Peptides against a protein of PDB entry 2N1D. Designs and how they scored, part 123

Target 1, 169 residues: chain A of PDB entry 2N1D
Amino acid sequence: EVKVKIPEELKPWLVDDWDLITRQKQLFYLPAKKNVDSILEDYANYKKSRGNTDNKEYAVNEVVAGIKEYFNVMLGTQLLYKFERPQYAEILADHPDAPMSQVYGAPHLLRLFVRIGAMLAYTPLDEKSLALLLNYLHDFLKYLAKNSATLFSASDYEVAPPEYHRKAV

## One batch from the design tools (peptide; made by RFdiffusion4, then SolubleMPNN)

Design b1_p24_3_s4 (from b1_p24_3, 14 letters changed)
Fold by OpenDDE base, seed 2:
Structure b1_p24_3_s4 (fold): chain B 169 residues (1-169), chain A 24 residues (1-24)
Amino acid sequence: as target 1 above (169 residues)
Amino acid sequence: EYDEFISILRELLENLKKELEKLK
């Protein structure tokens, strides 16, 4: 399958994220203070400010749009730990029409890139197009790594209340 | 459901492919 390489700076965070939820029984605070939509918008603006050509700008926009859509499709079924499922159900009940990219933040977005490689194997992209896509995905991941101090923090998590633990069974 | 999921992802990346090809 296609391998999307996660920057070394972000690999420890994936472990911390897993630990906070599965071992410490904490939940990421929702709605996120900095949601996926905002992160992607900031990235797009960052790329535009660096003097991209029109064609490169369009490519960035499509990559951003693609990441957003993939996230919205995969979040509920592929990116959540078992402990997070009741929280997700509550979000859906309260906001059934809201895209999850407006609710969730950087930690869940990063999880997408752990899973997206397997999905890319089923796409009709040729070798050259796939390589180009991977370059953009890696570029975005580098952006996340550069801003990791503000995007990834244990302070964005909180201990789940006792009544939540009963729902998680 | 999995088949639908794959279909959606394929379509999304196909759209992206069209834009990326303009850079070649």
Scores: peptide ipSAE 0.038, ipTM 0.584, DockQ to the pose 0.127
Fold by OpenDDE base, seed 3:
Structure b1_p24_3_s4 (fold): chain B 169 residues (1-169), chain A 24 residues (1-24)
Amino acid sequence: as target 1 above (169 residues)
Amino acid sequence: EYDEFISILRELLENLKKELEKLK
């Protein structure tokens, strides 16, 4: 099994995220104030400002694009808790063609990295390619950790209305 | 240097999309 290591400072957030949704019956406010697209863009720009080779810059862009695509295809089926499914359904109904990376934010993006390891385990990647990919993923996670105070906040969640509770039973 | 890596990523993404589409 491919293990994507989550930074220690972000692990408590995953627990808080789970608690907010599952136990406290709250929902992340959508559309996100800072969506996945913007987070990835900021990361790419950050890397570009620190990079010194064209090839590495190109690779970063492709990795960012990859993360975005993985998120968009996995969000609805792999990254949502049961309580969040009605919210997702509403989003799809209102914006069927909108990529979820433009709707959801950092908490859901972080969930991707909890699940992506299992997906990578069944890929035909050789050891070298897998190691390189993991390096980029871990680098991005480190970026999230550095910006965690801005990206992750319980204030981005709100108590679901009574009408929603009826849908989520 | 990264050409092969990028190619692999793109292939993986395409495969993932196809597989996950079946789950919708």
Scores: peptide ipSAE 0.118, ipTM 0.718, DockQ to the pose 0.460
Fold by OpenDDE base, seed 1:
Structure b1_p24_3_s4 (fold): chain B 169 residues (1-169), chain A 24 residues (1-24)
Amino acid sequence: as target 1 above (169 residues)
Amino acid sequence: EYDEFISILRELLENLKKELEKLK
C-alpha cells in the first residue's frame, strides 16, 4: 500500500470538480487554457529558481517527466467520470496522436494523485527510494495548493449542450 | 493494457530511482 496525501487545501476542489461534472452536468473546457505540460514546466522552473543543485534539478526533471507519462497513460482509462467519456472520444477523434497532457489541465492532473498510489504499489521500489519519491510528489502537490487560486476555477467548466446529454446519459 | 501500464510505470520509476539514489 502506497499512500499519497492530498493537501487539505485541495480536497474541497476534488469535491467541486466531481459536483460540476456529475451533478451539474458540466464539462471542463478543452483544450485547457493551461494544460498539464505547462503546469509541470512552471513547477520545474519554480524548483530551479530555488537554488537546487545539479543533481536535485535533474531529479525534478525526472519527476516531471514521470508525472507527465503517468498522466498520459492513465487519463483515458482511470481519471474520467462516465459523463466525460463522449468528450474524450471526440478529443481522440480530432487529435489521435496528441498527448493528453497537452489537452487537459489542473483538475484532471489532480485526479491522478488520487489514483497513483495504488499503481505505485506494483513497482519494485525499495522503502528508501519510495519515501524519497513520495516526498517529491508531495512537494509538487504543495505547489498545486500554493497556486490553487489560478489553477482551479469553476469558470473553466461549461454546461454541456443538449446533444451531448443525449449521448452521455 | 493494464500489464502494459504497469510495465511503463516500472521503467519510469526505475529511471527515477537511479536519479534519486544520487541524492542520498
Scores: peptide ipSAE 0.038, ipTM 0.596, DockQ to the pose 0.128
Fold by OpenDDE base, seed 5:
Structure b1_p24_3_s4 (fold): chain B 169 residues (1-169), chain A 24 residues (1-24)
Amino acid sequence: as target 1 above (169 residues)
Amino acid sequence: EYDEFISILRELLENLKKELEKLK
């Protein structure tokens, strides 16, 4: 089993995120004020500022690109709660050519890491390469935890209007 | 140093891009 460990400080947020949407019937405000693309870019720049070698910098860029693509592929089918499906449909209709990494933000990105481990089990990565990738993923999650105060906030959610509730049957 | 790792990631990335195109 390929297990991606979520930092303990971010686990409560996953619960809050779930509660905001499923129990309180709120939606994350879209398009996100800070989208996944921006978060990944900030991380890459952060790594560069820490004095990484060219090779390590190149690896970070590839990992960031990979996370972005995984997010874009998995968002609609794997990362949404039932209550969020009408919102996603509206986003697709309004922005058919936009990758979801330009629309969604940190909460949905964090959800990816709950599921990504199972997906990585089917990759052609050998044991050494997989371990290296996991190190980068955990490093990124640590970055999210470090910046959690600015990335995760209930104020980024809003109560869904009555007309939305009619769609979300 | 990262040649094999990067090569595999690039291949995965290409595969993911193909899947993304199918969703459009």
Scores: peptide ipSAE 0.114, ipTM 0.723, DockQ to the pose 0.256; fails the geometry check

Design b1_p24_4_s1 (from b1_p24_4, 12 letters changed)
Fold by OpenDDE base, seed 2:
Structure b1_p24_4_s1 (fold): chain B 169 residues (1-169), chain A 24 residues (1-24)
Amino acid sequence: as target 1 above (169 residues)
Amino acid sequence: SEYKELIETWRKTLELLKEYLESL
């Protein structure tokens, strides 16, 4: 088991996110005002502005690239609640070539870190490699926590229209 | 180096992730 620790500041948001979608039947507004690509870019710039060495700068870029790729691979099949499936299908139809990191935002990105631990456990990594990766993931999560007030808001959700409910299983 | 190790880690995990997801 690989445990990715979610900051305490963000745990309540996961509950709120779940409640907004599953119980209140709301949808996150898409395309996101602040998409995953932008969040990752801001993080990278934040880290670079702190005077990192060349090696550390490249490492940050690789972390960003990796998170982005993981998100794009897992979003459609692993990170969506059932109620969100019709919305996702519509997005794919309208933007078949767009990576989901350009469409979705912080709430769905945070869901990735709830699932990524199990995926890392599946992959046979040596202890040192795993520790290194976890350190970067936790660093990014700390960044999300610091910026949680701007990244996570119930106002980014809206009540799904009646016709959407008929599409939802 | 840390950079080299990180690259290898991501590549390995992503490859295995894709294989896993495709098997579902």
Scores: peptide ipSAE 0.131, ipTM 0.743, DockQ to the pose 0.680
Fold by OpenDDE base, seed 4:
Structure b1_p24_4_s1 (fold): chain B 169 residues (1-169), chain A 24 residues (1-24)
Amino acid sequence: as target 1 above (169 residues)
Amino acid sequence: SEYKELIETWRKTLELLKEYLESL
């Protein structure tokens, strides 16, 4: 099995995110103030500023593009809790042509890395290729951990209205 | 190169992921 290691700094947030949605019946405010596209762009710029502007720069761009695509493909069916499904349906109705990476933010992006390991296990990748991919994913996760104070906040969530609760039965 | 290998890895995994999700 492919194991994607989540930094210890981010594990408490995953618990808080789960609690806010499933137990406290709150919703992440959409569209996100800082969406997935913006987070990935910041990461790419951060890596470029580290002085390895060569093949490493192009590799980072491909990693960013890949993460974005994975997120957009998986968000609706793999990354949402049951309580969030009515909200997602509303987003699709209001923004039918918008990629979800332009709507959702850091919490949902982090959820991707909880699930991506299982998805990668279905791929017949050799050990070298898998190790390379995992190294880049872990590097990105380290970036999220380093910037967690600005990326993750309970204030980005709000209590769902009563009419929403009826739809989320 | 590492760059070319990474691109190929991503393309392959994304293709397989899409196929898997379509089957759900």
Scores: peptide ipSAE 0.140, ipTM 0.750, DockQ to the pose 0.672
Fold by OpenDDE base, seed 5:
Structure b1_p24_4_s1 (fold): chain B 169 residues (1-169), chain A 24 residues (1-24)
Amino acid sequence: as target 1 above (169 residues)
Amino acid sequence: SEYKELIETWRKTLELLKEYLESL
């Protein structure tokens, strides 16, 4: 089994995120003020500024690219609550060619890491490769936790209008 | 190298993920 450990600092946010959407019937404001692309770019720059070797810098770029691709592939079908689906459909209609990493932000990115472990379990990876990948994923999650005050806020959500409720089953 | 292995790991996992999702 592949287990991606979520930092304790971020677990309460996952609960708040779920509550805001499912119970309070709010939506994350889209397009995000700080989208996934920007968050990943900041992480890459953060790692590069800490005196990493050229090879490690290149590895960080690959990790960022991989996370982005995973997010873009999984967002629509794996990461959304039922209440968010009409919003996603509207985004696709208005911006059919835009990657979701340019639209969504930190809360949905964090949801990826709740699901990514199960997805990795379907891949026949050797123990060394898997350990290396997990180290980078955990390092990124640590970065999210360190910057959680600026990345996660209930003020980024808003009450869905009545017309939206009619579309949302 | 270790980092070359990481790159290959990502490529492999992404390919398999796409195949898995398409099978659903």
Scores: peptide ipSAE 0.133, ipTM 0.743, DockQ to the pose 0.682
Fold by OpenDDE base, seed 1:
Structure b1_p24_4_s1 (fold): chain B 169 residues (1-169), chain A 24 residues (1-24)
Amino acid sequence: as target 1 above (169 residues)
Amino acid sequence: SEYKELIETWRKTLELLKEYLESL
């Protein structure tokens, strides 16, 4: 098993996110005010502003592109709680050509990193390559932790209407 | 280089992930 360590600052949020949806029957407001694309763009710009070499800049861009692709591939089938599935179906109907990284936000992006380790375990990687990738993923998670106050908020969720509950049965 | 290794590793993982998900 490949373990992607979630910063301690973000672990309580994962619990809150789960509670808001599963127990309190709330939904993250979609489309997100700050979507995954914008979060990744901000991270890339942050890294570039720190005086990195050209090679490091290109590496960051590739990491960002990869995270985006992983998110878009995994969101619908791997990252949603059962209660969120009707909402996802409506999003697909309303935005058939939009990648989910343009619709969803930070909470769902964070869920990716809970699951990505297991997915990486199915990939035959040498220790050096795996360590390099993990270093970049952990660097991004550190960025999320530093900006957690602006990225994660219960106010981005809302109580699902009664008619939604019937769809979620 | 570190950059080359990162790109190759990352692209490989994405390819294998897609294959895995398609097999489910």
Scores: peptide ipSAE 0.117, ipTM 0.730, DockQ to the pose 0.699

Design b1_p24_4_s2 (from b1_p24_4, 13 letters changed)
Fold by OpenDDE base, seed 5:
Formats: C-alpha cells, structure tokens, sequence
Structure b1_p24_4_s2 (fold): chain B 169 residues (1-169), chain A 24 residues (1-24)
C-alpha cells in the first residue's frame, strides 16, 4: 500500500467534516461556492506566479488535470458518506453531464487523498514514477493546508431538511 | 524528462483506476 501523508493541519478538519455529516446530519451546500475546479485553478496559478520554468508549469497543469479526473471518477463511489448519497443522486438528476469537480468543493477533494493511497496500490508504478507523483500530491496538500482557513468551514454546511432524512438510510 | 514521465504516470494511474472501479 502507498501512503499519502495528510498534513496535520488538515486532519482535524476531516474529523469535523465527518461529524457534521454523520452525527449532526448536515450536508455540504451544493453546488459549492468554490468548487474543485476553482481550487485546482487557484493552485495552478499560485505555482505559476512563483516563477517556475515552463517545464515545471506544464507539469503542474498535468497534476491539476490528473487530480480533477481522479476526483470525478472516485467521488460518487468512494468519497461519500452514506448520509450524502441522496444528495448525490439529486445532483446527478439535475446535472447529469456536469463533472462533480464543478459541483463539490474542498472537503470532498480532501477526502480523495485519504483514499488515493489504496488505489495507487493497484497501479504498477516503478519507484521513480511513484515518488514523482507523490511529490506533486504532497505539494498540493501543502497548498490546501496553507489555505485551510478559507477552504474549510462549517458554515458551508447546512442542516438537512426533514424530507431528506426520510430519503437517507 | 520529468514532464513526460508525469503524463505517462497519470495516464496509467487513471486507466488502472477506472478498470478497478468497474470491477467493484
């Protein structure tokens, strides 16, 4: 198994996120005010503003594209708590062709990195390729940690309405 | 080349991920 290190600054948020959904029966407001696409775009622009070489800039773009696609593939089946499934079904019905990276935000994006390590184990990567990928993933996580105050907030959640509770198992 | 290697790595990763998820 491949270990993706989550910054210590973000671990408390994962607990809060879990508590808001599973215990307090709240839902992250969708569509997100700042969706995954926007977060990744900001990251890319941040890296470019630091005066990286053209090759480094292109590499960042590929990382962003990769994370986006990975998120879109995994969100529905791997990243949601049971309580969130009715909400996801509603999103799919209302926006059947929209990528989930345009709907969901930072909390769900962070959940990706909790699960990605196990998924990487199914990919036959050599040591060098794996190290390269992990370096970029950790760099992105560091970015999330630096901006955690603006990206992660309980105010982005709301109490689920009574009719939702009837749908949720 | 790091850039080319990264591209190929992501391509392989996404391919294998999709294949794995389809089997679940």
Amino acid sequence: as target 1 above (169 residues)
Amino acid sequence: DEYKELIETWRLLLKKLKEHLEKL
Scores: peptide ipSAE 0.177, ipTM 0.769, DockQ to the pose 0.650
Fold by OpenDDE base, seed 2:
Structure b1_p24_4_s2 (fold): chain B 169 residues (1-169), chain A 24 residues (1-24)
Amino acid sequence: as target 1 above (169 residues)
Amino acid sequence: DEYKELIETWRLLLKKLKEHLEKL
């Protein structure tokens, strides 16, 4: 199995995220104050400001685009806890044409990288391509870790109202 | 070419992802 290494700094957040939702019955505030699109854009700009070659710049753009699309495909069916399903349904009803990368934020984006490893192993990628992709994914995760103080906060969650509990599993 | 390789990699990944999700 392909292992996508989550930075140690971010592992505690994954636990906190899970706890906030599953145990404390809180929901991430939507739409996110800083959505996935914005995070990816900031990353791309950060990389471009480092004086990369044209090829490296374009490579970053493709990684960003790929992560975005991958997130948008997986969010609704693979990245949500059961407690979050009613919230997701409401978002879809209110904003049917909006990509989820414009709605959700850093915590859900990070969950993608917990699942992506299994998908990479499933996909018949050659070793060189896989290594290249993993390098960029790890680089992005490093960026998330570096900016974790601003991207991950319990204050972005709120207690779900009583009526929500009746809808949630 | 790194750029071209990444494009092809993501395209394949997304294709396989969608196929996999459709079977769940």
Scores: peptide ipSAE 0.183, ipTM 0.771, DockQ to the pose 0.623
Fold by OpenDDE base, seed 3:
Structure b1_p24_4_s2 (fold): chain B 169 residues (1-169), chain A 24 residues (1-24)
Amino acid sequence: as target 1 above (169 residues)
Amino acid sequence: DEYKELIETWRLLLKKLKEHLEKL
């Protein structure tokens, strides 16, 4: 398995996220106030503002596009806890054509990087390509860590209503 | 160089991911 290192600053949040959903039976408020699309856009703008005017600037756009699509593909089947599945079904019913990157936010985006390592193991990447990808992924994670105070908050979660508990096994 | 490599890497990853998920 390919190891994607999560910054130490973000590890406690992963625990809190899990606790809020699984133990406290809360749900992340959807649609997110700050969705994945906006987070990625902010990251891209941040990178561009740091003086990368060559191919690296364009590479950032590709990283953003890649992460976005990867998230959209994985969200429904790989990133949700069991308790969140009814919520996801409701989202799909109400917004069948909307990409999940426009609905979900930072917590679910961070979960992507917990799962992506295993997915990378199934892809025959050469050492150079893998290193390049990992460098960009880690750079993005560093950005998330730097902005964690504004991206991750328990106040973005709410207690699920009683009717939700009935359909959430 | 790096830019082109990154594009191809993502394309491959997404392709393999979709293929994998379809088999689940």
Scores: peptide ipSAE 0.186, ipTM 0.773, DockQ to the pose 0.657
Fold by OpenDDE base, seed 4:
Formats: structure tokens, C-alpha cells, sequence
Structure b1_p24_4_s2 (fold): chain B 169 residues (1-169), chain A 24 residues (1-24)
């Protein structure tokens, strides 16, 4: 199986994220103050400011576009905990045409990289292509780790109202 | 060319992802 290594700095956050939602019955505030689109844009700009060649810049743009699309496809069916399902349904009803990368934020984006490894395992990628992709994914994760203090915070979550609990059966 | 290779890799991944999710 293909292993996408999560930086050690971000592993505790994955536990906290799970705890906030599943055990403490909180929800990530939506729409996110810092959505996935904005995070990816900041990453791209960061990479471009590091003196990369034109080819490297274009490659970064493709990584950003790919992660965004992958997130938008995966979010609704693969990245949500059971307790978050009613919230997602409400978002879809209120914003049926909005991509989820404009609604959700860093915690859900990080969850993508926990699941993406399994998808890579059965995808018929040659060794060189897989290595190239993994290098960029790990580079992006490294960026998230470096900026974790501003991207991940328990204050972005709120206690779900009593009415919500009845929906989250 | 790394750029071209990356584009094709992502296209393949997205294709396989969508196919997989359609079966679930």
C-alpha cells in the first residue's frame, strides 16, 4: 500500500479534530474563515516566491488544481464523520452549486491526505509518476505543518445546537 | 517534462477516483 506520511506536527491535530466532532459534538464553523481555495492559493504563491523556474511554477499550479478537485470529489462521501452529515446536507441545500473547497477549511483538507494513500494504492501509476506525486503531496503537507498555528484551531469549532443532535442519529 | 507528467498523473487519479466512488 502507498503510504502518504503525515508530518508529526499535524498528527495531534487529526486526533483533536476527531475528538471535537465525534466526542465533544462540535462542528467546524461553515463557511470557513480560511477555505481550501485560499489555503491552496497561499501555498502556490509561497512556492512561486521561492525562485522557482517557470516549469516548476506551472507544476505547482497543477498540484493545487488537482488537490482542489480531489477534495471537492472526496469531501461529501469520504471525509466527513457521521456527526457532520446533517451540516453537509444543509450546506448542499443552501449552496447547491458551490464547490466544497470554497466552504470547508484546513481540518477537512488535512483529512484528504489520510485517505488519499488508499486511492493511490490501486491506481496504475508507474514508479516515477507515483514518486513525483508523492513528492508534491509531502511538500504541501510540510507547508501545512509550518503554518499549522494559523490554519488549525479549536476556536474554529462550535458546540452544535440541541436541534442538530436530533438530526445526527 | 515534469509539468506534463504531473498533469497526466492527476488526470488519471481523478478518473480512477470518480470511477471508484461511482461504485460505492
Amino acid sequence: as target 1 above (169 residues)
Amino acid sequence: DEYKELIETWRLLLKKLKEHLEKL
Scores: peptide ipSAE 0.189, ipTM 0.776, DockQ to the pose 0.639

Design b1_p24_4_s3 (from b1_p24_4, 12 letters changed)
Fold by OpenDDE base, seed 4:
Structure b1_p24_4_s3 (fold): chain B 169 residues (1-169), chain A 24 residues (1-24)
Amino acid sequence: as target 1 above (169 residues)
Amino acid sequence: SEYEELISTWRKTLELLKEYLEKQ
């Protein structure tokens, strides 16, 4: 199986995220104040500012585009906890044509990397190609870890109203 | 080049992922 290593700095957040939603019955505020699109744009700009070659810049853009598409494809069916499904349904009803990368934020983006390894295992990649892809994914994760203080906060969650609890049963 | 190979690989994996999820 393909192993995507999550930085140790981000593992506690995954636990907190799970606890806030599953145990404390809170929801991430949507639409996100800082959505996935903006996070990826910031990463791309960060990489470009590091003096990379033109080829590296193009590669970063493609990686960003790919992560965005992966997120948009997987969010609804792979990344949500059961308690979040009514919220997702409401978002789809209110924003039927909007990509979820414009609605959701850092916590859900991080969840992608917990699941992406298993998805990559279904692809017939040679070791060299897989290593290259993993290197970029790990590089992005390192960026998230470095900026975790500004990207992840429990204050972005709120207690779900009683009406919502009835829908989530 | 290495980066061209990366782009090709990335796009291919994304395509396969979409196909996999569509069948679920």
Scores: peptide ipSAE 0.210, ipTM 0.793, DockQ to the pose 0.717
Fold by OpenDDE base, seed 5:
Structure b1_p24_4_s3 (fold): chain B 169 residues (1-169), chain A 24 residues (1-24)
Amino acid sequence: as target 1 above (169 residues)
Amino acid sequence: SEYEELISTWRKTLELLKEYLEKQ
């Protein structure tokens, strides 16, 4: 299987995220203060400011676009815990045409990279092409780790109200 | 070029991902 390595700095957050939702019955505040679109834009700008060539800049834009598309495709069916399903349904009802990358934030984006390895394994890629793609994914994850203090916080979650618990049974 | 290959690979994976998820 294709292995996407999560930086050690971010692994504790995955546990905290799971705990906040599943055990503490909290929800990530939506719409996110900093959504996936914004995070990806910041990453792209960061890479461009590092003195990359025109070709590398173009490649970064494609990686950003790809990650965004992956997220939007996978969020609803692959990245949510059971407790989050009613919240997602409400978002869809209120904003049926909005991409989820404009609604959700860093925690859910990070969950994508926990699952993306299996998705990549489904694609019959040659070793060289796969390595190239993985390099960019790992580079992005490194960026998330570097900015983890501002991207991941328990204060972005809130206790779900009693009426929500009734829907989430 | 290497970056053209990246673009092609990336788009291919996305296409196949959609197919995979559709079958789930």
Scores: peptide ipSAE 0.174, ipTM 0.778, DockQ to the pose 0.720
Fold by OpenDDE base, seed 2:
Structure b1_p24_4_s3 (fold): chain B 169 residues (1-169), chain A 24 residues (1-24)
Amino acid sequence: as target 1 above (169 residues)
Amino acid sequence: SEYEELISTWRKTLELLKEYLEKQ
């Protein structure tokens, strides 16, 4: 088992996110005001501004690229609650060529890290490679936690219209 | 280098991820 530790500061948000969608029947407003691409870009710039070596700078870029790719691959099939599937279908229909990292935001990005551990466990990585990757993932999660006040808000959700409920069973 | 290792790791994990998802 590969465990990606979610910062304690973000765990309550995961519960709130779940509650907003599944119990309160709300939807995250799409396209996100601050999408995954923007969040990752801000992280990369944040890391670069701290005086990284060339090697570390390139590593950050690769981490960002990797997280983005993982998100885009997993979002539709792995990260959505059942209630969100009609919304996703509409997004795909309207923007078939747009990566989901340009549409979705912080809450869905955080969900990735709940699931990514199992994916990493599936991949036969050597201990050193896994540790290296985990270090960067945890560093990114730390960044999310530090900026949680601006990235996670219930005000980014809205009550789904009645007609939407018929689509989401 | 760390950079090269990270690239290799991501590529490998992504490839296997896609394979895993295709089997679902």
Scores: peptide ipSAE 0.200, ipTM 0.791, DockQ to the pose 0.685
Fold by OpenDDE base, seed 1:
Structure b1_p24_4_s3 (fold): chain B 169 residues (1-169), chain A 24 residues (1-24)
Amino acid sequence: as target 1 above (169 residues)
Amino acid sequence: SEYEELISTWRKTLELLKEYLEKQ
């Protein structure tokens, strides 16, 4: 089993995120003010500013590109709670040509890392390659934890209107 | 190199991920 360790600082947020959506019937405001593309770009710039070599810079770009692709592939079918599905359908209708990394934000990005471990286990990798990938994923998660105060907030959610509840069956 | 290994790893996992999801 491939386990992606979520930083302890972010675990409470996962619970809050679940509670806001499932129990309190709120929705994350879309399009996100700080979308996944922007978060990944900030991370890449942060890593590049740390005096890394050109080789390490290119590696960071590949990690960012990979995370973005994983997110865009998995968001609609793997990362949404049932209550969020009508909202997703509306987003697809309103933004048919936009990748979901340009629409969704930090909370949904964090959900990816809860699920990505199982996906990596499905894809056979040698021990060396898996260790390398996990190191970069954990480094990114560390970045999210460091910036959690600005990336994760309950104020980014809003109570769904009554008519939305009828759609979310 | 680390860079080459990372590219290869991501491409492989993404390809297999898409195949997995299509079969779901």
Scores: peptide ipSAE 0.182, ipTM 0.782, DockQ to the pose 0.713

